# Ledger of designs, part 253: peptides against a protein of PDB entry 4Z63

Target 1, 334 residues: chain A of PDB entry 4Z63
Amino acid sequence: LCLGMNDLTGNIPEDLFHLKRLNLLGIQENRLSGSLSREIRNLSSLVRLDVSWNLFSGEIPDVFDELPQLKFFLGQTNGFIGGIPKSLANSPSLNLLNLRNNSLSGRLMLNCTAMIALNSLDLGTNRFNGRLPENLPDCKRLKNVNLARNTFHGQVPESFKNFESLSYFSLSNSSLANISSALGILQHCKNLTTLVLTLNFHGEALPDDSSLHFEKLKVLVVANCRLTGSMPRWLSSSNELQLLDLSWNRLTGAIPSWIGDFKALFYLDLSNNSFTGEIPKSLTKLESLTSRNISVNEPSPDFPFFMKRNESARALQYNQIFGFPPTIELGHNN

## One batch from the design tools (peptide; made by RFdiffusion4, then SolubleMPNN)

Design b2_p25_4_s4 (from b2_p25_4, 11 letters changed)
Fold by OpenDDE base, seed 4:
Structure b2_p25_4_s4 (fold): chain B 334 residues (1-334), chain A 25 residues (1-25)
Amino acid sequence: as target 1 above (334 residues)
Amino acid sequence: SEEDKIIEENKSRADPSNPINVIYR
């Protein structure tokens, strides 16, 4: 049943929960309000539940043990409160959980040993607090993780050295500390292609440790951290780099010539730093900006990016990294 | 309701979870 993108109001009719053969319930992008009914437990054949972009409130019902076929739960942009229900946090069938932009709170706890199918987790823009869950690497298929805009004080857990499945990771604006430790840990994530760390590590030094290596790194966003230091030499070994945003830091020194050696680099923002010297001539030779035929069919994060052209403009959502216009921003430097 | 207003406000807010090219003033 697909009723998305309408102006439906009120609650879900209780009779809808009698549809025991229903595989897909999509009621997204409406004005549905109230609590999400516990009677969703009756939808025993449910594979996909999309209640996103509604006015739902209250706690998410703890009925997911009665939904053995549920693979996709999308509840982003609602008013859900409380924590992740125990049955949801233990779901062996769930592949994707998206509860971004809610009011979920408390400590984030997932039973990753039970969640054997979880590959995508989006809990961005919630009220989770405490530390990052150390057991996330036990989610053996977990590839996409957005935990941005929560309050995860402290450091990236040491256990994340073993996060082999991790490919796309955002921790933007999560009150994290110790960028040196974070990068030192995350470099062990051999499948990591996208790393977003914006609005963390306030005033720390960006490490220039030649021992750091991110072989498969395509997207690095570490903006607005007030980071000190220079362009990190270790980044030059990330030959697949496509997008680099280090804007709104306190980085100094020259922009190195190796920045123009990235064949796939199409988006560069180094604006609002304290860089000095000349613009590297190598930037004028970036293949991605000179070639018209770069069809990059590469996987992107499941979590969206947002770009705002000016203060008055509406932020544009980008679901694909390659949706960004080719950009070189070097403005507002010394 | 006040709750509905909060939810609508949250909806209207472009979720800046992963901002790119943001003017931070």
Scores: peptide ipSAE 0.236, ipTM 0.731, DockQ to the pose 0.107
Fold by OpenDDE base, seed 5:
Structure b2_p25_4_s4 (fold): chain B 334 residues (1-334), chain A 25 residues (1-25)
Amino acid sequence: as target 1 above (334 residues)
Amino acid sequence: SEEDKIIEENKSRADPSNPINVIYR
């Protein structure tokens, strides 16, 4: 049953929960309000539940133990409060959990040992606090993780060295400290292609450690950190780099010539730094900007990116990195 | 080229969870 993208108001009719054979319930992009009914437990055949972009409030009901086939739960952009229900945090069937842009709070706790099918987790823009959950690497299929815009004070856990499944990771604006430790840990994530760390590490030095290596890194976004230092030499070994945003830092020195050696680099933002010297001639030879025939295998994180073209503009949501225009931004360097 | 579907947020609460070229200050 798909009723998304309407002007539906009020609550879900109780009789809907009598549909024992229902595999898909999509009621997204409406004006549905109140609590999400506990009676969803009656939908024992449910594979996909999409209640996103509504006005739901209250706690998410703890009934996911009665939904043994549930693979997809989308609840982003609601007013949900409380924590992740215990039955949801222990779901062995769940592949995707999206609860981005809610009011969920407390410590983030997932039983990753039980969540054997979890592939995608989006909990961005909530009110989770405390430390990052150290057991996330125990979610052996977890590929996509957005924890941005929460309050995870402290450092990236050392256990994340073992996060082999991790491919797309965002921790932007999460009050993180110690960029050197974070990069030193995350370099061990051999499948990591997308790393977003914007609005963390305020005023720290960007490490220039040649021992750092991100083999499969395609997207690196570390903007608005007020980072000091220079263009990091270790980044030159990330041959698959497609997008680099280091804007709004305090980086100094020259832009190195190796920045133009990235065959797939189509988006470069180094604006609002303190770079000096000449613009590398190699940038004028970037194949991604000169040739239309480059087949770029672009990363596709499940979490969106947001671009704001100017201070007064609304942030635009992009679901794919390909949606970004080819860009070289070097403005506002002093 | 598959144009990315630009989704405009229709909610009052913006969620720039993963900002690129977003000026915060």
Scores: peptide ipSAE 0.073, ipTM 0.690, DockQ to the pose 0.171; fails the geometry check
Fold by OpenDDE base, seed 3:
Structure b2_p25_4_s4 (fold): chain B 334 residues (1-334), chain A 25 residues (1-25)
Amino acid sequence: as target 1 above (334 residues)
Amino acid sequence: SEEDKIIEENKSRADPSNPINVIYR
């Protein structure tokens, strides 16, 4: 049953929960309000539940043990409060959980040893607090993780050295400390292609450790951290780099010529730093900017990016990296 | 309700969870 993208109001009719053979319930992008009914437990055949972009409030009901076929739960952009229900945090069937942009709170806890099918987790823009869960690497299929805009603290856990499944990771604006430790740990994530660390590590030095290596890194976003230092030499070995945003830091020195050697680099933002010297001529030779044939079909993170071109403009949501226009921003440097 | 307004406001505002090329003040 797909009723998304309408102007539906009020509560879900109780009789809807009598549909025991229902595999898909999509009621997203409406004005449905109230609590999400516990009676969803009666939808025992449910594979996909999309209640996103509504006015739901209260706690998410702890009934996911009665939904053994549930693979997709989308609840982003609601008013949900409380924690992740225990039955949801232990779901062996769940592939994707999206609860971004809610008011969920408390310590983030997932039973990753039970969540054997989880491949995408979006909990961005919530009120989770405490430390990052050390057991996330135990979610052996978890590729996409957005934990941005939560009130985490401390450092990236050492256990994340073993996060082999991790491909797309955002911790933007989560009060993290120790960028050197974070990068030192995350370099061991062999499948990591996208790393977003914006609005963390305030005032720290960007490490220039030549021992750091991110072989498969395509997207690196570490903006607005007030980071000191220079363009890191270790980044030159990330030959697949497509997008680099280091804007709004305190980086100094020259922009190195090797920045133009990235054949796939189509988006570069080094604006609002303290870089000096000349613009490398190699930037004018970036093949990705001269050739129209950027392969648009590369895998992207499941979590959205946001671009705001001016202060008065609404931020635009981009669901794909290649949705960004080819860009070189070097403004507001010395 | 006030809660509905907050939720609608959260809907209307871009969630800058992963900002790129954002003008930061």
Scores: peptide ipSAE 0.242, ipTM 0.750, DockQ to the pose 0.115
Fold by OpenDDE base, seed 2:
Structure b2_p25_4_s4 (fold): chain B 334 residues (1-334), chain A 25 residues (1-25)
Amino acid sequence: as target 1 above (334 residues)
Amino acid sequence: SEEDKIIEENKSRADPSNPINVIYR
């Protein structure tokens, strides 16, 4: 049953919960309000539940033990409060959980040992507090993780050295500290292609340790951290780099010539730093900006990016990195 | 309800969970 993108109001009719053979319930992008009914438990054949972009409130019902076939739960952009229900945090069938932009709170706890199918987790823009869950690497299929805009005080857990499934990771604006430790840990994530660390590590030094290596890194966003230091030499070894945003830091020194050696680099933002010297001539030779059609079909994070080019402009949502226009931004430097 | 208003306000707020090239003023 797909009733998305309407002006439906009120609650879900109770009779809908009698549809025991229902595999898909999509009621997204409505004005549905109140609590999400516990009677969802009666939808024992449910594979996909999309309640996103509604006015749902209260706690998410703890009924997911009665939904053994549920693979997709989309609840983003609601008013859900409380924690992740225990049955949801233990779901062996769940592949994708999206609860972004809610009011979920408390400590983030997932039973990753039980969540054997979890591939994508979006919990961005919630009120989770405490520390990053050390057991996330135990989610052996977890590829996409958005934990941005929560309050995860402290450092990236040492256990994340073993996060082999991790490909797309955002911790933007999560009150993280110790960028040197974070990068030192995350470099061990062999499948990591996208790393977003914006609005963390306030005033720290960007490490220039040549021992750091991110072999498969395509997207690095570490903006607005007030980071000190220079362009990190270790980044020059990330030959697959496509997008680099180090804007709104306190980086100094010259922009190195090796920045133009990235054959796939189509988006570069070094704006609002304290870089000096000349613009490297090698930047004018970036193949991706001159001749290459960016392949739109490359794997992308499941979490959206937001770009605001002008102060007066609304932030534009981009669901794919390749939706970004080819850009070199070097403005507002010394 | 006041709760609905809060949810609507949260919806209307650009959720810059992953900002790129955001002009931070």
Scores: peptide ipSAE 0.233, ipTM 0.749, DockQ to the pose 0.107

Design b2_p25_5_s1 (from b2_p25_5, 13 letters changed)
Fold by OpenDDE base, seed 2:
Structure b2_p25_5_s1 (fold): chain B 334 residues (1-334), chain A 25 residues (1-25)
Amino acid sequence: as target 1 above (334 residues)
Amino acid sequence: SAEDEEKLRELEERAAEGDALMFTS
């Protein structure tokens, strides 16, 4: 049953919960309000639930133990409060959980040992506090993780050295500290292709440790951290790099010639730093900027990217990395 | 209601701020 993209108001009719054979309920992009009914438990055949883009409030009902076939739960852009219900945090069937842009709070706790099918987690823009969950690497299929715009004080957990399934990770604007530790840990994530760390590590030094190595890194975004130091030499070994944003930092020194050796680099933003010297001639030889054949079919994060001109600007949404125009921004370096 | 429309606008604005932030000049 798909009732999305209407002007439906009020609550879900109780009679809808009598549909015991319903596999898909989509009621997204409406004006549905109140609490999400506990009677959703009666939809025992449910595989996909989409309640996103509504006015739902209250706590998410703890009924997911009665939904043994549920693979997809989309609840982004609502007013949900409280924590993740225990039955949801223990769901063995759930593949995707999207609760982005809610008012969920407390410590983030997932029973990753039970969540054997979880591959995508989006909890960005919530009110979670405390530390990053140390047990996230126990979610053995978890590939896509957005935890941005929460208040995860402290450092990236040491346990994330074992996060082998992790491919796409956003931690932007999450009050993280110790970039040297974070990079030192995350380099062990052998499947990591996308890393977004914007608005963290305020005023720290970007490490130039030649022992750091991100073999499969395609997208690195560490913008607006006020980072000091120079272009990190370790990044030169990330041969698959496609997108680099280090803008709005306090990086100094020359832009190194190796920046032009990245065959797939189509987006480079080093703007609003303190780089000096000449523009490397190698940048004029970037194959990705000269060839029209950027393969659009590369796997991308499930979370969108948002581009801002400055802190006060409205963000532009990009659903795919390849939606970015080929760009070299070196402006505002003095 | 007008209140519901305002609440929806607030949610949309919050969503439009985004999570995975990039900056440009």
Scores: peptide ipSAE 0.270, ipTM 0.868, DockQ to the pose 0.914
Fold by OpenDDE base, seed 5:
Structure b2_p25_5_s1 (fold): chain B 334 residues (1-334), chain A 25 residues (1-25)
Amino acid sequence: as target 1 above (334 residues)
Amino acid sequence: SAEDEEKLRELEERAAEGDALMFTS
């Protein structure tokens, strides 16, 4: 049953919860309000629940133990409060959890040992506080993680060295500290292709440690951190790099010639830094910018990217990395 | 209601701010 993208108001009719054979319930993009009924527990055949883009409020009901087939729960852009319900945090069937843009609070706790099927987690733009959950690497299938715009004080946990499943990771604007430790840990994530660390590490030095290595790194975004230092030499070994954003930092020195050796690099933003010297001639030879045919259907994160033209501008949403125009931005380096 | 429309607009605005992947042009 798909009732999304309508002008539906009020609560879900209770009779809807008698549909014991219902596999798919989509009521997204409506004006549904009130609490999400606990009677969703009666939908024992439910595989997908999409309640996103509504006016739901209150706590998410703790009934997910009665939904043994639930693979997809989408609740993004609502007014949900409280924590993740215990039954949801222990769901063995759940593949995707999206609760982005809610008012969820407290410590983020997931029983990753029980959540054996979880592959995508989006909890961005919530009110979670405390530390990053150290047991996230125990979610052995977890590939996509958005925890951006929460208040995770401190540093990336050491346990994330063992986060072998991690492919796409956003921690943007999460009050993180110690970029050297974060990079030193996350380099061990052998499947990490996308790393977003924007609006963290305020005024720290970007490490230029040649021992750092990100083998499969395709997307690195570390914008608006006011980072000091120079273009990091360790990045030159990330031969698959496609997108680099280091804008709005305090990086100095020359732009190195090796930046033009990235065959797949189609988006480069080094704007709003303090770089000096000449523009490397190698940038004029970037194959990705000269050849139109890089239709690399590469896996993209499930979380959207947002491009802002300025701090006050509305962000443009991009669901795919390849939605970004080929760009070289070197402006404002005076 | 006008209140519900305002709440929805606030949620949409908050969503549109994004998780601050700032690519500045």
Scores: peptide ipSAE 0.153, ipTM 0.810, DockQ to the pose 0.795; fails the geometry check
Fold by OpenDDE base, seed 4:
Structure b2_p25_5_s1 (fold): chain B 334 residues (1-334), chain A 25 residues (1-25)
Amino acid sequence: as target 1 above (334 residues)
Amino acid sequence: SAEDEEKLRELEERAAEGDALMFTS
């Protein structure tokens, strides 16, 4: 049953929960309000539940143990409060959990040893606090992780060295500290292609350790961190780099010539730094900007990107990395 | 209701602030 993108108001009719053979319930993009009914437990054949973009409030019901076939739960953009219910945090069937843009709070706890099918987790823009969960790497299929815009104090856990499944990771605006430790850990994530760390590490030095290596890194975004230092030499070894945003930092020195050696680099933003010297001639030879055939078929994260011109500007949403226009931005350097 | 529309707008605005943030000049 798909009732999304309507003007439905009130609560879900109780009789809907008698549909024991229902595999898909989509009621997204409505004006549904109140608590999400516990009677969802009666939908024992449910594979997909989409309640996103509504006015749901209260706690998410702890009924997911009665939903053994549930693979997809989308609840983004609601007013849910409390924590992730225990049955949801232990779901062996769940592939995708999206609870972005809610008011969920407390410590983030997932039983990753039980969540054997989880491949996508979006908990961005919530009120989770404490530390990043050290056991996330135990979610052996977890590829896409958005934990941005939460209040995770401290450092990236050392256990994330073992996060082999991790491909897309956003931690933007999560009050993280110690960029040197974070990069030193995350370099061990062999499948990491997208890393977004914007609005963290305030005023720290960007490490220039040549021992750092991100083999499969395609997208690096570390904007608006007030980072000091120079263009990091270790980045030159990331031969698959497609998008680099280091804008709104305090980086100094010359833009190195190796920045033009990236065959796939189509988006470069180094604006609003303190770079000096000449623009490297190699930038004029970027193959990705001269060739019309940008391979559009590359995997993208499940979480959207948001581009802001400044801190006060409305963000533009991009669901795909290739939605970004080919860009070289070097403005506002001294 | 007008209140529900305002709540929805607030949620949409909050969503539009984004998670994976990029900045441009």
Scores: peptide ipSAE 0.262, ipTM 0.864, DockQ to the pose 0.907
Fold by OpenDDE base, seed 3:
Structure b2_p25_5_s1 (fold): chain B 334 residues (1-334), chain A 25 residues (1-25)
Amino acid sequence: as target 1 above (334 residues)
Amino acid sequence: SAEDEEKLRELEERAAEGDALMFTS
């Protein structure tokens, strides 16, 4: 049953929960309000539940143990409060959990040993606090992780060295500290292609350690951290780099010529730094900027990207990395 | 209701600020 993208109001009719053979329930993009009924437990054949973009409030009901076939739960852009229900945090069937843009709070806890099918986790823009869960790498299929815009004090856990499934990771604006430790840990994530660390590590030094290596890194965003240092030499070994944003830092020195050697680099933002010297001539030879056909048939994160042109501007949503216009931003340097 | 429309706009605005992959220029 797909009732998404309507002007439906009020609560879900109770009779809907009598549909024991229902595999798909989509009621997204409506004006549904109140609590999400615990009677969802009666939908024992449910594979996909989409309640996103509504006015739901209260706690998410702890009924996911009665939904043994549930693979997809989409609840983004609601008013949900409390924590992740225990039955949801232990779901062996769940492939995708999206609870982005809610008011969920407390310590983030997932039983990754039980969540054997979890591939995508979006908990961005919530009120989670405490530390990053050390056991996330135990989610052996977890590829996409958005934990941005939460309050995760401290450092990236050492256990993330073993996060081999991790491909897309956003921790933007999560009050993280110790960028040197974070990069030193995350370099061990062999499948990591997208790393977003914007609005963390306030005033720290960007490490220039030649021992750091991100072989498969395509997207690196470390903007608005007030980072000191220079363009990191270790980044020159990331030959697949497509998008680099180091804007709104305190980086100094010259922009190195090797920045123009990235054949796939189509988006470069080094604006609002303290770079000096000449613009590398190699930037004028970027193949990606000269070819109109950026056939970027590349895997994208399951979560949207956002671009702000300035601090006061409304963020523009991009569903795919290749949706970004080819860009070189070097403005507001010394 | 007008209140529900305002609440929806607030949620949409909050979502539009970006939470996943935020790029700044």
Scores: peptide ipSAE 0.037, ipTM 0.742, DockQ to the pose 0.737; fails the geometry check

